Peptides against a protein of PDB entry 6J54. Designs and how they scored, part 206

Target 1, 223 residues: chain A of PDB entry 6J54
Amino acid sequence: NENLFASFIAPTMMGLPIVTLIIMFPSLLFPTPKRLINNRTISIQQWLIQLTSKQMMAIHNQKGQTWSLMLMSLIMFIGSTNILGLLPHSFTPTTQLSMNLGMAIPLWSATVFTGFRYKTKTSLAHFLPQGTPALLIPMLVIIETISLFIQPVALAVRLTANITAGHLLIHLIGGATLALLNINTMTAFITFTILILLTILEFAVALIQAYVFTLLVSLYLHD
Target 2, 42 residues: chain B of PDB entry 6J54
Amino acid sequence: QFQFTGIKKYFNSYTLTGRMNCVLATYGGIALLVLYFKLRSK

## One batch from the design tools (peptide; made by RFdiffusion4, then SolubleMPNN)

Design b2_p24_7_s3 (from b2_p24_7, 15 letters changed)
Fold by OpenDDE base, seed 3:
Structure b2_p24_7_s3 (fold): chain B 223 residues (1-223), chain C 42 residues (1-42), chain A 24 residues (1-24)
Amino acid sequence: as target 1 above (223 residues)
Amino acid sequence: as target 2 above (42 residues)
Amino acid sequence: SLLLEMLEALEKTLSELLLKLLEL
């Protein structure tokens, strides 16, 4: 009766939550460059940031590119926390739906308000797709309005579900591997191979979910 | 490209302004319906 | 609390199934 979900419990020390420290820890891994030619780690980080920034900001106008700092900080935060969460005996804050909602709702509201502020006509027109038959206009506007309000929830749940499911699978397969070591070594080896492949996949998922989260926020801003 | 006349000029699903007006009209209609039912209940 | 209860229930069911499958 192993507690497979023990890693998802919010860590506390002496009754005080240490989640704040865990959330702030990834920021220490990304120091600001101070030299023209930086360390290999910093240069790689800067290169990745520039590539992702170029890709994400390509869809935005000059006014939208002002959000580059926010979006890049978001992807760095989520990506780093997700990767660190794959370490043994680590707690991933992004597995907590409350945290993801706390990020998604303000960012979504900011993008929506920004859209209404600078592109009022386009934003209002977005509630009605182009070419809609006249009789379906009221129903479609209502559906699109509901869809808009579901966006932050879907954004948060997607991130939470993907990361949580990945962690759960790793724990389950890992536990099965350990259990099979005493029963059948050959089967345990097969399960272990699956575990390795799954862990590699989860590394990719961790980065992809960070990118998708940030990308969708960016798309809502462009929209 | 689209040449609309009359009310269709302001309320259409093809032009940006028309779509905006349709959305506003829909929200206005819903608000009026809610107001009607609220006042009727009293 | 509701999410935790659901996760605990899921863990219990999965653990029981795993034990049955492994003949433990």
Scores: peptide ipSAE 0.017, ipTM 0.646, DockQ to the pose 0.014
Fold by OpenDDE base, seed 4:
Structure b2_p24_7_s3 (fold): chain B 223 residues (1-223), chain C 42 residues (1-42), chain A 24 residues (1-24)
Amino acid sequence: as target 1 above (223 residues)
Amino acid sequence: as target 2 above (42 residues)
Amino acid sequence: SLLLEMLEALEKTLSELLLKLLEL
C-alpha cells in the first residue's frame, strides 16, 4: 500500500519547494473588479465578501472595523486553500501546522497588543472573571494567563486537525474502495458512496474552519 | 452598582478597576516571589 | 518529519482497523 500521507509532504520540484507558488495560487482566483458591472463570477465573489464582512464586523466598533480588510483576506485565503486542497492529488498548505502557526501567532499577538494599547484596563481585567471569590483570585489569574497563551495554539491546531483529518479519511476510504474493486464490487460501491458523502462534508468543513478561524481572531480583537 | 469600602474598593472582582488592580497585584506578587527565590538561591 | 512519522503511524493503525472491519 502506498503511503497515504505522502500527499501531506511539501512538494518540491528540481530541489526547490513549490509550496510558495501553491500558497500564492488562490490569489489568482479573486481578481479585482474593473468594470461597473462585472461578470457573474466576480459579482458573486464580491457579494460573498460583503456578506461575510458585514457579519463578522458587526461586533466591532469603528476602530475595530479597520481590521475588516485583514480579516476578509484571511478568510478568503484559508477558505480558498482548503477548497483547493480537496482537488485530487492536490497539496493543502493549511494541513501544515507550521503554516497555521505562522498565521495564528502574528494575528493573535496583534489582537492582544491592540487590546493593551487601546483598552488597557479592560484587557487587564479579562484575566479575572467577574464575581470570583477572593481566595481564588491569584490562581484564576494564573489560569487565565495560561489560557491566553493557549489561544494561538488552539487556533492553529483546530484548523490543522480538522483539515488533515478530513483529508486522511478521504484518502483511506478512497484507498479502500480501490482495493475492494477487485475483491468485492458490491462492497466497493458502498465504500465509494461513503466517500462521496464524506467529500461533500469536507467541502462544508473546509469553509466552516476558515470562518471559525477568522471569527475567533475577530473575537479576540473585540475583547 | 456595587458600593465597596476600604480595601475592597480597590481590590474586588466586580468592578473593572478592582479586577485590574487584582491582576496587577497578582503579577506583582509573582514577580516578588520570583525575585525572592532568585536571591535565595544565591 | 516528526509529524509525518506520527501521521504514518496513524495511517497504519487506521488501515489495519479498516481491513479488520471489512474482514480482509
Scores: peptide ipSAE 0.050, ipTM 0.665, DockQ to the pose 0.015
Fold by OpenDDE base, seed 5:
Structure b2_p24_7_s3 (fold): chain B 223 residues (1-223), chain C 42 residues (1-42), chain A 24 residues (1-24)
Amino acid sequence: as target 1 above (223 residues)
Amino acid sequence: as target 2 above (42 residues)
Amino acid sequence: SLLLEMLEALEKTLSELLLKLLEL
C-alpha cells in the first residue's frame, strides 16, 4: 500500500495544479524590511544575505555585479525549497528535473550570451587551452564545445539527483527501521540512529546544493 | 612576449588572438565539411 | 514516464543494497 514515490508526484487539488502555490510559498518567508532597525530574525536574515552576496559577487566586475539580485534570489529560492522539502509528506519542486532544467537552461544561456556579447575574444579563446599542441587543437576545440553544452545538463541533474537520492534514502531507511522494530529492537535502534544522522546530512546537503548551483552559474558568468 | 611570424602569427595556442583564430578556423572547417556532405547527398 | 522508471530502478537498487547491508 505504501508508495515510496508519492512525494514525487505533482499534487493537484480539484484538478488544478497546486504546484504554483508551493513554489510561491517560500517567498512569504522572506518579508521586506520596514524599519531601519528590524526584528532580530529579519536582521539575521538580511545579514546572511549580505554576507553571501559579498562572497558571491567578489569575483565579478561592475558589470557582473548587476546579476547579484538574480543570483541571490536563486540561492534563496533553491535553499528554502530544499529545506521545506525535508518536512514529512512535503513535495519538493526541485526534485522535478523539468523545473531544474527550466532554471538551468535560461541561466546558462544568459551567461553564455553575456560572455559573447561583452568578452567575445576571451569567450572564444576558452575553447582552446593555452599551450596545446598543434595536432590536438581541432579535437580539443570540439571537446570543449561539447563540454559547454553539458553544463546546463550537469547543473540540473546534479541538483535533482542529490535531493531526490536523499529523499529516497530517508524513506527507505525509515521504512526499514519500522520493519525492524517488531523483529529486533537493537538493530532497529542502530538503523534509527543512522536515519537521524542522515537527516542531519540532508539538511546540510540541501543548503550546499543551493550554494553550489548558484556558485557555478556565477562562475560561468565570470568565465 | 611571444613573437610569431608568418602563419604562426595568426594561428597559435599561446596568444589570445591566436587561440581565437584557431577556434574560428576549426568551426569553419567543420561547417565546410557539413556543407560538403550535404551537397554531396543531393 | 521516463523519470518514474528511473526512480523505480533507483529505488530497487537502493533497497537491494540495504538488504545486503542488513545481512552483513
Scores: peptide ipSAE 0.077, ipTM 0.662, DockQ to the pose 0.016
Fold by OpenDDE base, seed 2:
Structure b2_p24_7_s3 (fold): chain B 223 residues (1-223), chain C 42 residues (1-42), chain A 24 residues (1-24)
Amino acid sequence: as target 1 above (223 residues)
Amino acid sequence: as target 2 above (42 residues)
Amino acid sequence: SLLLEMLEALEKTLSELLLKLLEL
């Protein structure tokens, strides 16, 4: 059972944590354009960045669009790390709750403080939904306050749980497929087919989770 | 489109200002309660 | 340590479910 969790242990080499190198590695996959007309790979990357930027920043005013660079860098980072994590025997930093909390808490606090700074009245009003009966106001305000503090935890846990669960499932089914190769080839083929379908699904999940994480941060900024 | 009179003008769940005041009043009440228990124990 | 324990419990549950599915 320990072998299944080996992929979630932070890798070290010579007593030094190489997690830093793993976290920095996705940055090398996105070179800055130097030409007016770039090659196909960079053009596709820039096109995707532009599309996602347009979609995510559509809900923000001009002041909110100042966060575009940060939000786009965040989605690119999380997306890249998640996709790279699907490689065989790869370590996915986003499976570590500590990393996701390290991203979620500062971003959440920044959005909340930004909201209180620029839209104090609106931000305070969000603790009480419109149309609340008078008798439920104190209780609901407390609940909404607690809900606010749960947001960074929810962001971290959602990303961690989705990616970790996917990795575990891939490893388990992959291990089962290898074990069944020597027992029943037909059953192994079926299991392998499921593994392929699951892998395709996890590619989609990896991108969706990156998008949802960034989108929620963006929505918290908007509100 | 809502027209409020009296105290409902300042404390309501429909206007932005009213909701803000309700939130502040709630936090103020909680703070006073905490202060009361703190002063009572010490 | 708590997270690792939770992951181990989850893995155990999933492995048991997979074994049951393979036996069916």
Scores: peptide ipSAE 0.066, ipTM 0.670, DockQ to the pose 0.016; fails the geometry check

Design b2_p24_7_s4 (from b2_p24_7, 16 letters changed)
Fold by OpenDDE base, seed 2:
Structure b2_p24_7_s4 (fold): chain B 223 residues (1-223), chain C 42 residues (1-42), chain A 24 residues (1-24)
Amino acid sequence: as target 1 above (223 residues)
Amino acid sequence: as target 2 above (42 residues)
Amino acid sequence: SLLLEMLEALEKTLNELLKKLLDL
C-alpha cells in the first residue's frame, strides 16, 4: 500500500523539501515577452492566454475585469502544474490537498468578501432561493449557508481528488503492465494500450480541472 | 409583478429586498436563540 | 444570477437529452 502512494510523498533532498522548487518550476516555462514579435512558443502562449482571458472575463463587468490577472495566473499555474505532473516519475503539487486548500480558501474568501462589499443586497439574497415557501425559509437559509462554506472545500477536494485518482490509476495500470510483461506479452500490450488511453484522458482532466477551478472562483466572484 | 401588502411586502421570497430581509430575520432569530441558551445556562 | 442561468441551461440540456434517450 505504501508503494502506491510513494509517488505522492513530498520529495526531499538531504532532508530539505524541494517542493518549493517544483512549484516554482512552471514559472520558468512562461517567460515574459520582450519583443513585439516573439518566438513561436511565446506567441502561442500569449494567444492561448488571450483566448482564455476573453472567455473567462466575458461574464464579468468592468469591476470584475480587475480580477483578470489573478484568474489567468491561477489557471496557468494549475494547468501547468497538472500537465507537468503527468510526466513520468514527476511530483504533482496539486495532488496535495494542503496546496489546493491554500489556493481555494483565500480565493473563495476574497470572492465572498468582494460580493458582500460591493453587492451586499444580492449576496445576502443568495442565501434564499427565489420562490421558496415561507415555512421552509429558515431551513433553506441554513442549508445555503452551509453550502457556502462547503464551496472552498469542494473546490479543493475536486481538484485534488481528480488529479490524485488519475495518478493512482496510471500507477496501477502501469504497474500491472510491467508485471504482465514477464507473464503474458499479449495481455501486457492490451494493458499498455489502456494505459496510453488513460494518459490521454488524464491530460484532458488536468486541463479541465484547471479550468473548472478558475471558473468556479470566477463564478463565485460574479455571484 | 407581485403586489404584496403588509408584512409580505418586506418579507417575501420573490423580491430581492424581501429575500434579503428574510435572510437577516433568520440570522437574527438564530442569534437570539443562541443568546437565549447562553443566558439560560447562567 | 449567472450561476442560476448556467444551472438552468444545464437542466434544460439534460432534460433534452433524457427526452431523446427515452424517446419521449
Scores: peptide ipSAE 0.018, ipTM 0.653, DockQ to the pose 0.017
Fold by OpenDDE base, seed 4:
Formats: sequence, C-alpha cells, structure tokens
Structure b2_p24_7_s4 (fold): chain B 223 residues (1-223), chain C 42 residues (1-42), chain A 24 residues (1-24)
Amino acid sequence: as target 1 above (223 residues)
Amino acid sequence: as target 2 above (42 residues)
Amino acid sequence: SLLLEMLEALEKTLNELLKKLLDL
C-alpha cells in the first residue's frame, strides 16, 4: 500500500520540509482589497466571505460576532487547502490528522474556556440535560464530560477522514483507469467517466467539510 | 416556572441552577472518591 | 410511657422533616 499512500507523505525538498510553504500558499490566492471597486475575482471572494459570515454569525450575539474574523479565516483556509488538494499530484495538508488536531484542539479549547468565562452557569448546566431522572444524573454527567473531550477528536477526524477518503478514491480509480488503458479501452473509458464524476463530488465535499468544520466550531462557541 | 421545594430546589434537572448544582455535586463526589482511594492506597 | 411518647414525637418530626427535605 506504499503506492496508495505515497501521495499522503509530507513532501520534502533537499531534506527541508516544504509543507510550510504549501500551507501558506492559499493565502496568496486571497489578496486584500485595495480599491472601492476591485477586480471581479476579488469582489466575488469578498461577496462569498460576506455571505458565509452573515450565515454563520446569525446564531451569535454581539459578543460572539467578535469571532467572525477567526471563523472566516478558518473556513477560507480549510476550503482553499481542500480545493487545492484536488489538483493533480498535489499534497493536501488537511489530510494530515496532526494538522487538523492542531487546528481543532486550540479552537475547541478557546470556545470552551470562553464559555466558562462568560457563561459559567450555562456551561456547567450543559453537562446535565434537562429532564434527566435523578438516578441517572451522576452517570450522565460523566458521559457528557467524556463527550466534551471527544468533540475536538471528532472534529479533526471528520475532516481528515472525508478528505482522505476522497483522495484515496480518486487515486484508486485513476490508477485503475491507467491500468485498464492497456487492457480494455472501453472499460478504461467507463472508469474515467466515474473518475470525473467522483472528482466533481470531491469538490463539493471539500467545501462542505470546510463549512461543517467551521460551523461546528461556531456552534461550540454559541453553547 | 418549575416550583421545587426542599433539596429539589437546589438539585434538579430542570432549572439552570439545579443542573449546575448537580454537576458540581457530581464532580465533588468524584473528587472525594478519588481522595478516598488515594488515601486507602497509602 | 413518657419516653416512648417523646420518642414517637421525635420520630414523627423527623419523618416530616425528611418528607419536606425530599419533597415527597
């Protein structure tokens, strides 16, 4: 399976990791607006950011609106990296669980600590759902506490698994297509068609996963 | 709009204060159990 | 008999307090 997972190995050049450059590259695709009327590409980007910002921050109060910049930067980063990862022979940093954990844990901890700081009573009350029978209270509090600590793991694994699975499928079907070119051209054409459809699906998945990741962070902040 | 009397006023699963107190009591109980086993192991 | 009556009264009071405490 070395050939299968070779695309997920962190690339290095001359012994130096170039992953840092790959991670920083998406930021170059989003230049800051300099004029009132910008280029069409910049205006579309700003429009999309504004729409997503309004949608995600609609559930937050004024204090929660302070997180708008952080959440928008997060969704732009994850989304851009996921889309760029679908380019041929490209490396997707978001397929690395370490990266996603590195993003999820600080954001999760920040939301939890913010909740305890400003809404201590409500945050503590979240460990016990309403209407719980008295005998189940201790057990349920423990379960809810465990559930809290599983949140960052679930957040990271969800993103990693979805992106990695998509990449694996593309590589597998692509490899099968190449292998079938020398055996049966008609079958290779069918597999190639499936590959195209799968690639289109992965573009959608890439954006959805970025949105879901950011949305869940936002929801944790709201709670 | 829930009316509770006695201990249920402070420890209930319906009001925010009651839920908070239940959580604190649970953590306190766990802490006491941990202390008990720690002292017992010595 | 007086001690028994006092004990019964104490038991009754204690039970009433327990009922109020448990909201039974």
Scores: peptide ipSAE 0.000, ipTM 0.568, DockQ to the pose 0.007
Fold by OpenDDE base, seed 3:
Structure b2_p24_7_s4 (fold): chain B 223 residues (1-223), chain C 42 residues (1-42), chain A 24 residues (1-24)
Amino acid sequence: as target 1 above (223 residues)
Amino acid sequence: as target 2 above (42 residues)
Amino acid sequence: SLLLEMLEALEKTLNELLKKLLDL
């Protein structure tokens, strides 16, 4: 029987985890510009970084814009790893919930602590929505507190679930296509077309999830 | 814009300061309740 | 371990369903 989940197993070589090398690999794809006019690839990368930076940092004041480097590095890391994960026989680190939690929890904690440090009144006030009836205040504060602690978990699970589900679906449809090639070529062609469309969708999802992850972290910082 | 008098000035859900105080009061109340039950169990 | 068991069970179920659907 074919192992449909083989792609989600953390690869090891001679008992040593190579996940660290896989995580570091995307960094090699984004060299620092050294020329006034760089290569086309680098120019496109810089252009995309500038656009995303401009969009995400527009919601922040001058103090919040100090997080630009962290947020841009985060989106580049997640985006690059997700895109590389769509390559055949590749391992995507972002499919591992442990890694995503490892990113989400510190970033969430940093944003919460930053909020309490520089905007203490506003941050504390966020536990109580404006205009709440007096009788509902204690219950709503508790709910909002619980909601705050669910944020890092939701952030990590969202990314993991989207990427994992996409990969699983590609494997299932791909496997079905291969199986149908020997049974009905016409049906196999239809499933193959669906696979192509799904692959295009997963490319978009990979980028969107990277953006959403970073954006939500940014929004938590803005709050 | 909001004219609150008495305790409503400090504990309201409309002003920023009032919301903050309500949150602090809620946490303080919960802490006291937990402390009460803990001391009662001994 | 629990997650792995769940994934294995899911894989088995999906494979069985796939075999039934494709008459393999």
Scores: peptide ipSAE 0.017, ipTM 0.631, DockQ to the pose 0.014
Fold by OpenDDE base, seed 5:
Formats: structure tokens, sequence, C-alpha cells
Structure b2_p24_7_s4 (fold): chain B 223 residues (1-223), chain C 42 residues (1-42), chain A 24 residues (1-24)
């Protein structure tokens, strides 16, 4: 139905794309602290950022900890955009595969090139698991090479598919609920309950996908 | 620790250096095959 | 290296579960 996919069309105003403003809007929700003791909301936000930073950077060496700012900005951006996208009649930029590919490919390339620059021997050896029989070495190296190139695609598709599927399901169940209101009130109530549970699940999925995306990028950096 | 002699010293699946050499040899072989077919087609 | 360690840990866990299921 045209109504179902209308929410995924890039919004424009007077022929100008509003997508740029939507992408920049989440940055306004995270102001920089100006006081030693900030407001409760800002304090909780900074506390959460510190906790997530400690958890993600625990697996990295001192050289890898240089990526902390980039990784934290990435998780905050994806998380905030996903949550804001669950608002009614809102456009989520992360549902666009082009945007996710635009983020995944450069980050993946940076991690791979960083690995080759500082850990050349280990990175090359990663294409061959230890203990492989001699006859399977050429085939396995090819498979591992293909697997490497699938990584950026998997990152982008996973995020896009999960968010898009959630949005579609909410719209479908919501439409079914409205249709059943005029047919059977009891069935409509059950469907509405399912819709509420689904929306709660999508909030959790939105946060988890942001975390998983950033974690996998961090993991590829560690190798 | 594994002590390899001969060709196994440079090409093995247990040591880091051996694994690296195997990967490089595989890529080199593929590159040579591609080059051969490209030159044959011309 | 971390990925390999995680895969090895997963393999070990699956192997242990398999042994328990087969009563080995």
Amino acid sequence: as target 1 above (223 residues)
Amino acid sequence: as target 2 above (42 residues)
Amino acid sequence: SLLLEMLEALEKTLNELLKKLLDL
C-alpha cells in the first residue's frame, strides 16, 4: 500500500531536502556541560556515556583508545536517531540503506587499513585459521577474503533491516487495529495490546542495534 | 613450540609467519592466474 | 585475534553441550 511506504520517502520542503536538518537535530539533544555539577539530566547522560565508553574500550590497547571519541559519537548518533524515528509520522534516516552504507564502509575501511598499518603480520595471518589442513589452505583463504568484504554490507543491512522491519510491523498492526475497531471490539483490544508490546520491543531494538553496530566496528578494529 | 624444518618452516598453518606466507602465496598464485588469462585473451 | 578467541570459546561451549547431550 502507498500509505505504508510513504514514511520511508525522503521529506522535502520547497524542493529542498530536509534530511540534512533531521540528521543534525539529534546533536542539539546533547549539550556540552558548562558547570562542574550539572543538571540531573545532563549528569545522567554523561554517566551513561562514561559507562558505555569504559565497556567498549576495555578490549582495546592505548592506540585503540584513540577511537573512543569516534565510537561514542557513532553510538549516540545512531541511538538518538533510532529513538526519534519511533515518534509518530517521523522520518528515520537510518532506514535508508544509502546512509548506513555511507557510515559502514568508511568505518570498516578505516579499521581494516589501521590493522594493516600497525599489525600487518597479524592481519594477514587472520585470513588463515590455525591448524588448517594443507589441502584446504587456498580455498579457506579465498573464503575468508570474501567474508571480509561482506562485513560492511552486513553492518549496513543489519541496521537498516531491523529498523525498517520494526517500522513496517508497527504500521501494519496499527492499521489492523483501526480496521478491527469497527468489526469486533474484543479482537481490536487484543491487537492493540500486541501493538503496545511491539512498540516497547522496538524501543529496545533501537538501542540494541546502535550498540551492536558500534561494538562490531570496535571489534573489527581490535581484530 | 613447533619446530619445523625445510619448506614447512616457511609454509605452515601453525605459526604466525607460516600463516602469513601461505596467505601471500595464495594471493600471488591467484594474481598470476588472472594475469595469465588476461594475457592469453589479448 | 579476539574474534578467533571468541569462536574457539563458542566451539568449546558447543562441544561441551554436545558431550552432555550424548552422555559422553
Scores: peptide ipSAE 0.018, ipTM 0.644, DockQ to the pose 0.016; fails the geometry check

Design b2_p24_8_s1 (from b2_p24_8, 15 letters changed)
Fold by OpenDDE base, seed 4:
Structure b2_p24_8_s1 (fold): chain B 223 residues (1-223), chain C 42 residues (1-42), chain A 24 residues (1-24)
Amino acid sequence: as target 1 above (223 residues)
Amino acid sequence: as target 2 above (42 residues)
Amino acid sequence: VEDLLQMIEALFSTLNLLLSKLLE
C-alpha cells in the first residue's frame, strides 16, 4: 500500500521541491502564436480554445465574458496537467488536494464576491428558493448557506478524487500485470488489455474533469 | 405576478425582494440569538 | 436547490454525450 501512494508523494531533488517546475511545465506546451498562419499544433490548440470558449461563455452576458481568459487558462492548465499525469512514472499535481483547494477557493470566492457586488439582491435571494413554505424559510436559508460553503470543497474533492482514483487503478492493475507475468502469462495478457482500456478511459476522464471543474466555476459566476 | 398585502409583501418566498428580506431577517435573527447566548453566558 | 439540480442535470447530459461519443 505504501508503494501505491508513493507515486503521489511530491517529488524533490537535492532537498528542493520540483513540484513548482512540474506545475509550470504545461505552459510550455501552449506557445503564443506569432504568425498569421501558424503550424498545425498551434492552430489546433487555438481552435480548441476558441471552441471551448464559445461553449462555456455562451451562458454569460458581456460582463461575464470578461472571465473568459481566466476560465480558458484554467481549463488548459488542469487539462494539460491531468493528461501529463498519465505518462508513465509521472507526478500529477492535480492529485494533490492542496493544489485543487488552492485553485478552487480563490475562484469560488471571486465568483461569490462578484455576485454580491454586481447582483446583490439576486445573490441574497439565492439563499431562499422560490416557493418555499414560510415555516421552512429559516432552516432552508441555513442549509443553503452551508451549501454555499461546501461548493469549493466539492469542487476540489471532485477533481482530486477522480484523478487520484484513476491513477490508483492504473497502478494497481499495472502492478498486477507485472506480478502475473511470472505466474500466468495468459492472465497477465488479459490484465494488460484491461490496463490499456482503462488508460484510454482515464484520458477521457482527465479532460472531462478539467471541463467540469471550469464549467462549475463558470456556472457559479453566472449565479 | 403575485399580489401580496401586509407583511407578506415584504417577506415572501416568491418575489425577489421578498426572498432577500427573508434571508436578511434570518441572518439578523441568528445574529441576535448569538448575541443573546453570548450575553447570557456572561 | 433548483439551480443545483439544473447544474447536475447539465453535467449528466454532458457526460452522457461524451460517453456516447466515446462509444461510437
Scores: peptide ipSAE 0.111, ipTM 0.726, DockQ to the pose 0.026
Fold by OpenDDE base, seed 2:
Structure b2_p24_8_s1 (fold): chain B 223 residues (1-223), chain C 42 residues (1-42), chain A 24 residues (1-24)
Amino acid sequence: as target 1 above (223 residues)
Amino acid sequence: as target 2 above (42 residues)
Amino acid sequence: VEDLLQMIEALFSTLNLLLSKLLE
């Protein structure tokens, strides 16, 4: 059991944490353009960023579109770290619940406070659904309040759990494949095929979770 | 549009203002209950 | 929560319909 979670331990070199370098590494993969006609890879990246930006900002007005830079940086950071985490023997910072909470709580609080500041009536009205019977109003307001406070936790746990579960499955199936290589080559080949399919699925999950995380933050901002 | 009279004009679950007032009233009620129990514990 | 409330409302509507048929 200890070996299963060994890949999730924060890497240190000579007692110094190198997690900071791992967190900053994805920024090197997205350089800023310096010319009008960029390289093919950079142009594709910018095109994808523009498409995702248009999709996410479509639900926001002009005031909400000021958050576009932050939301795009968030999705690029989470997405890139999740994809890089699927590399062999790689460490994904997004598997750490502390990191995800560190991102979710400030963003959630910012969205809630901006809602109360600029849309006070609407934000307060969200604690009571429309058409609620009068007798259920106090209890429902309490439930909605609790639901609000669970949002940042659910946002962080969802991302952490999905990425962690994927990594665990890859390690388990990979370990089983290696163990079966000396026992039965045919079964090992089948297990290896499953591992390949699982890794492809985890690539999709990595991108989807980054998108969902950023989208939910955006939706909370929209209220 | 709904026609509300009396207390329902200010505290309703259909109007935005009414919903806001209901939320404020519920929070105020909870705060008063907490204060009551805290003062009673003395 | 709103979706849940709508689901509950739909459930009660169905139950009321079944109850009305049983009472006939």
Scores: peptide ipSAE 0.064, ipTM 0.705, DockQ to the pose 0.011
Fold by OpenDDE base, seed 3:
Parts: sequence; C-alpha cells; structure tokens
Structure b2_p24_8_s1 (fold): chain B 223 residues (1-223), chain C 42 residues (1-42), chain A 24 residues (1-24)
Amino acid sequence: as target 1 above (223 residues)
Amino acid sequence: as target 2 above (42 residues)
Amino acid sequence: VEDLLQMIEALFSTLNLLLSKLLE
C-alpha cells in the first residue's frame, strides 16, 4: 500500500519542495510563436488552442470572451500537467487536492462575483429556478445556495479524483502484471494488455478533465 | 405573457424580477431569523 | 442544476467522440 501511494508524495530535494519547478515546467513546452509559419509542434498547439478557444468562447458574449486568455491558459496548464503526470515515475501536481482547490476557489469566486457585478438580476434569479411553486421557494433557494458553494469543491474534487484514480489503477494493474510475470506468462500478458488499454484511457481522461474543469469555470461565468 | 397583479407581480417564480425578489426576500427572512435567535439568546 | 448536468453530459459525449476519432 505504501509503495502504491509513494508516487503521490510531494517530491522534495534536501528538504526543499520541487513542486514549484514541476508546476512551472509545462510552461516551457508551449513557446510563443515568433514566425509566420512555425514548427509543426507549435502549429499543432496553436491549432488546438484555437479550436478549443472557439468552442469555449462560443457560449459567451464579447464581455465574457475577455476571460478567454485565462481559461485557455488554465486548460493548457491542467492538460499539460495531467499528460506529463502519466509519464512513468512522474509526480502529477493535479493529484493534490490542495492545488486544485487553490485553482478552483479563486476562479469560482471570480466567476460568481463577475456574474453578480454585470448580471446582478440574472445571477440572483438563478437561485430560484423558473416555474417553482410558491410554497417551495424558500427551500429551493436554500438548496440552490448550498449548491453554489459546493461547486468549487466539486470542481476540485472531480479533477483530483479522476486523475488520482487513474494513477492508482495504472499502478495496481502494473504491479499485478509484474507479479504475474513470474507466475503465469499468459495471464500476465492479458493483464498487460489491460494496462495498455487503461493507459490510453487515462491519456484521454487527462485531457478531458482539463477541458471539463475549464469548461465548468466558463459555464459558471456565463451563469 | 404573464399577467400578475398585486404582490404576485413582484414576488413570482416566472419573471426575472420576481425570482430576484423572492431570493432577496428569502435571504432577508433568514437574516431576520438569525437575528431573532441571536437577540433571544442574549 | 439540470442544465449543468446536461452540459456536462454533452461535453463528455463530445469528448468521447473526439477521442474515438483520434484513436482511429
């Protein structure tokens, strides 16, 4: 059990946390374009950013599109960190709930405050769904208020749980595969195949969770 | 489309303004209840 | 809440489709 969770321990060197360097590392993978026709890697990155930006900003008006830069940076950060975390013997910062809460709470509060500032009537009206019977209004308003405060927690936990669960499964199946290599090669091969499939799935999950996290923040902004 | 009269005009769950007022009224009521219990305890 | 859930579901469906296309 301890060996399985060892990969989730915050890495330190000489008592100093290396987490800061790990968090900053993905930024080096996305250099700013300087040419009209960039390298293939940069071109693909820009293309993906433009596509995702177009999809995410389609739900927002011009005022909401001001958040495009922040949202795109967020998805790039989370996505890159998640993908890098799938590398063998790597530490994924997004597996730490503290980090995800640190991102979710400010972003959520910013979206909520922005909503109250620019769309006060609409934002307040969201606490009461349309067509609610009069007798259920007080209870429903309370429930909706509680739901609002659960949003940042759910946002952070979702990302953390999905990434952490994926890592655990990879380690468990990987460990089982290694253990079965000395017992039954055929069974080990089957387990290894499952491991490969799971790894592919986790790559997808890594990107999906980054997108979902960013999208939900965007949706909260749109209200 | 909605024709509300009287208090229902300002406190309804169908119009945007009505919903807003209902929310504010609910929060106000809760605040008053909290205040009441706080003052009663003293 | 329902709208949010529907949007999340739509998002997951879209992402799954994109993933399937990428794997092809």
Scores: peptide ipSAE 0.111, ipTM 0.709, DockQ to the pose 0.028
Fold by OpenDDE base, seed 5:
Structure b2_p24_8_s1 (fold): chain B 223 residues (1-223), chain C 42 residues (1-42), chain A 24 residues (1-24)
Amino acid sequence: as target 1 above (223 residues)
Amino acid sequence: as target 2 above (42 residues)
Amino acid sequence: VEDLLQMIEALFSTLNLLLSKLLE
């Protein structure tokens, strides 16, 4: 059990937090282009960023498109950190609930306040769905208000839970494979195959969760 | 599309303005209730 | 809320489809 959760402990070297360096490392993987025709890797990255940007900003108006830079930076950060976290014995900062809350709460609050500032009438109207019976209006407004405050928590917990669960499963199955190597080689091979398939799935999950997190923030902005 | 008269014109669940007014009314009512209980406790 | 629920449902359906393909 200690070995199981050891990967989730914040790494420190000589009492200094290495987490800061780990968080900053993904930024080095995305250098700024200096030429019109860049390297193949940079060109692919820019192409992917443009595609994702077009897909996410298609829902927003001109005012919403102002948030494109922030949203794209967010998805790149979360996606890169999640992928790097799938490396063996690597620490993923996004597994820490504190970090995800630190990102989710300010972004959510910014989107909500921006909505109230520019679209006050529409934002207030969102607390009451259309076509509701008159008798249920007070109760429904209260429920919708509570739902609004749960949104930032849901964003943080969702991202943390998905990534953490994936890591735990990989470690458990990996440990089982090692234990079965000396007992039965055939069963160990089967378990190892499952581990490989699971790791591939986790790569996809890592990207999807980054996209979903950013998309939900964008949707809250759109209201 | 919908022509409401009377109180339903200002408080309805179909129009944007009506929905906004309903929300404001509910918050106002809750605030008044809280204020009432606070003053009652004193 | 309804649009969000539909999106979540679509995401889960896609994930389940991928999982089913991996298990087959």
Scores: peptide ipSAE 0.149, ipTM 0.714, DockQ to the pose 0.022

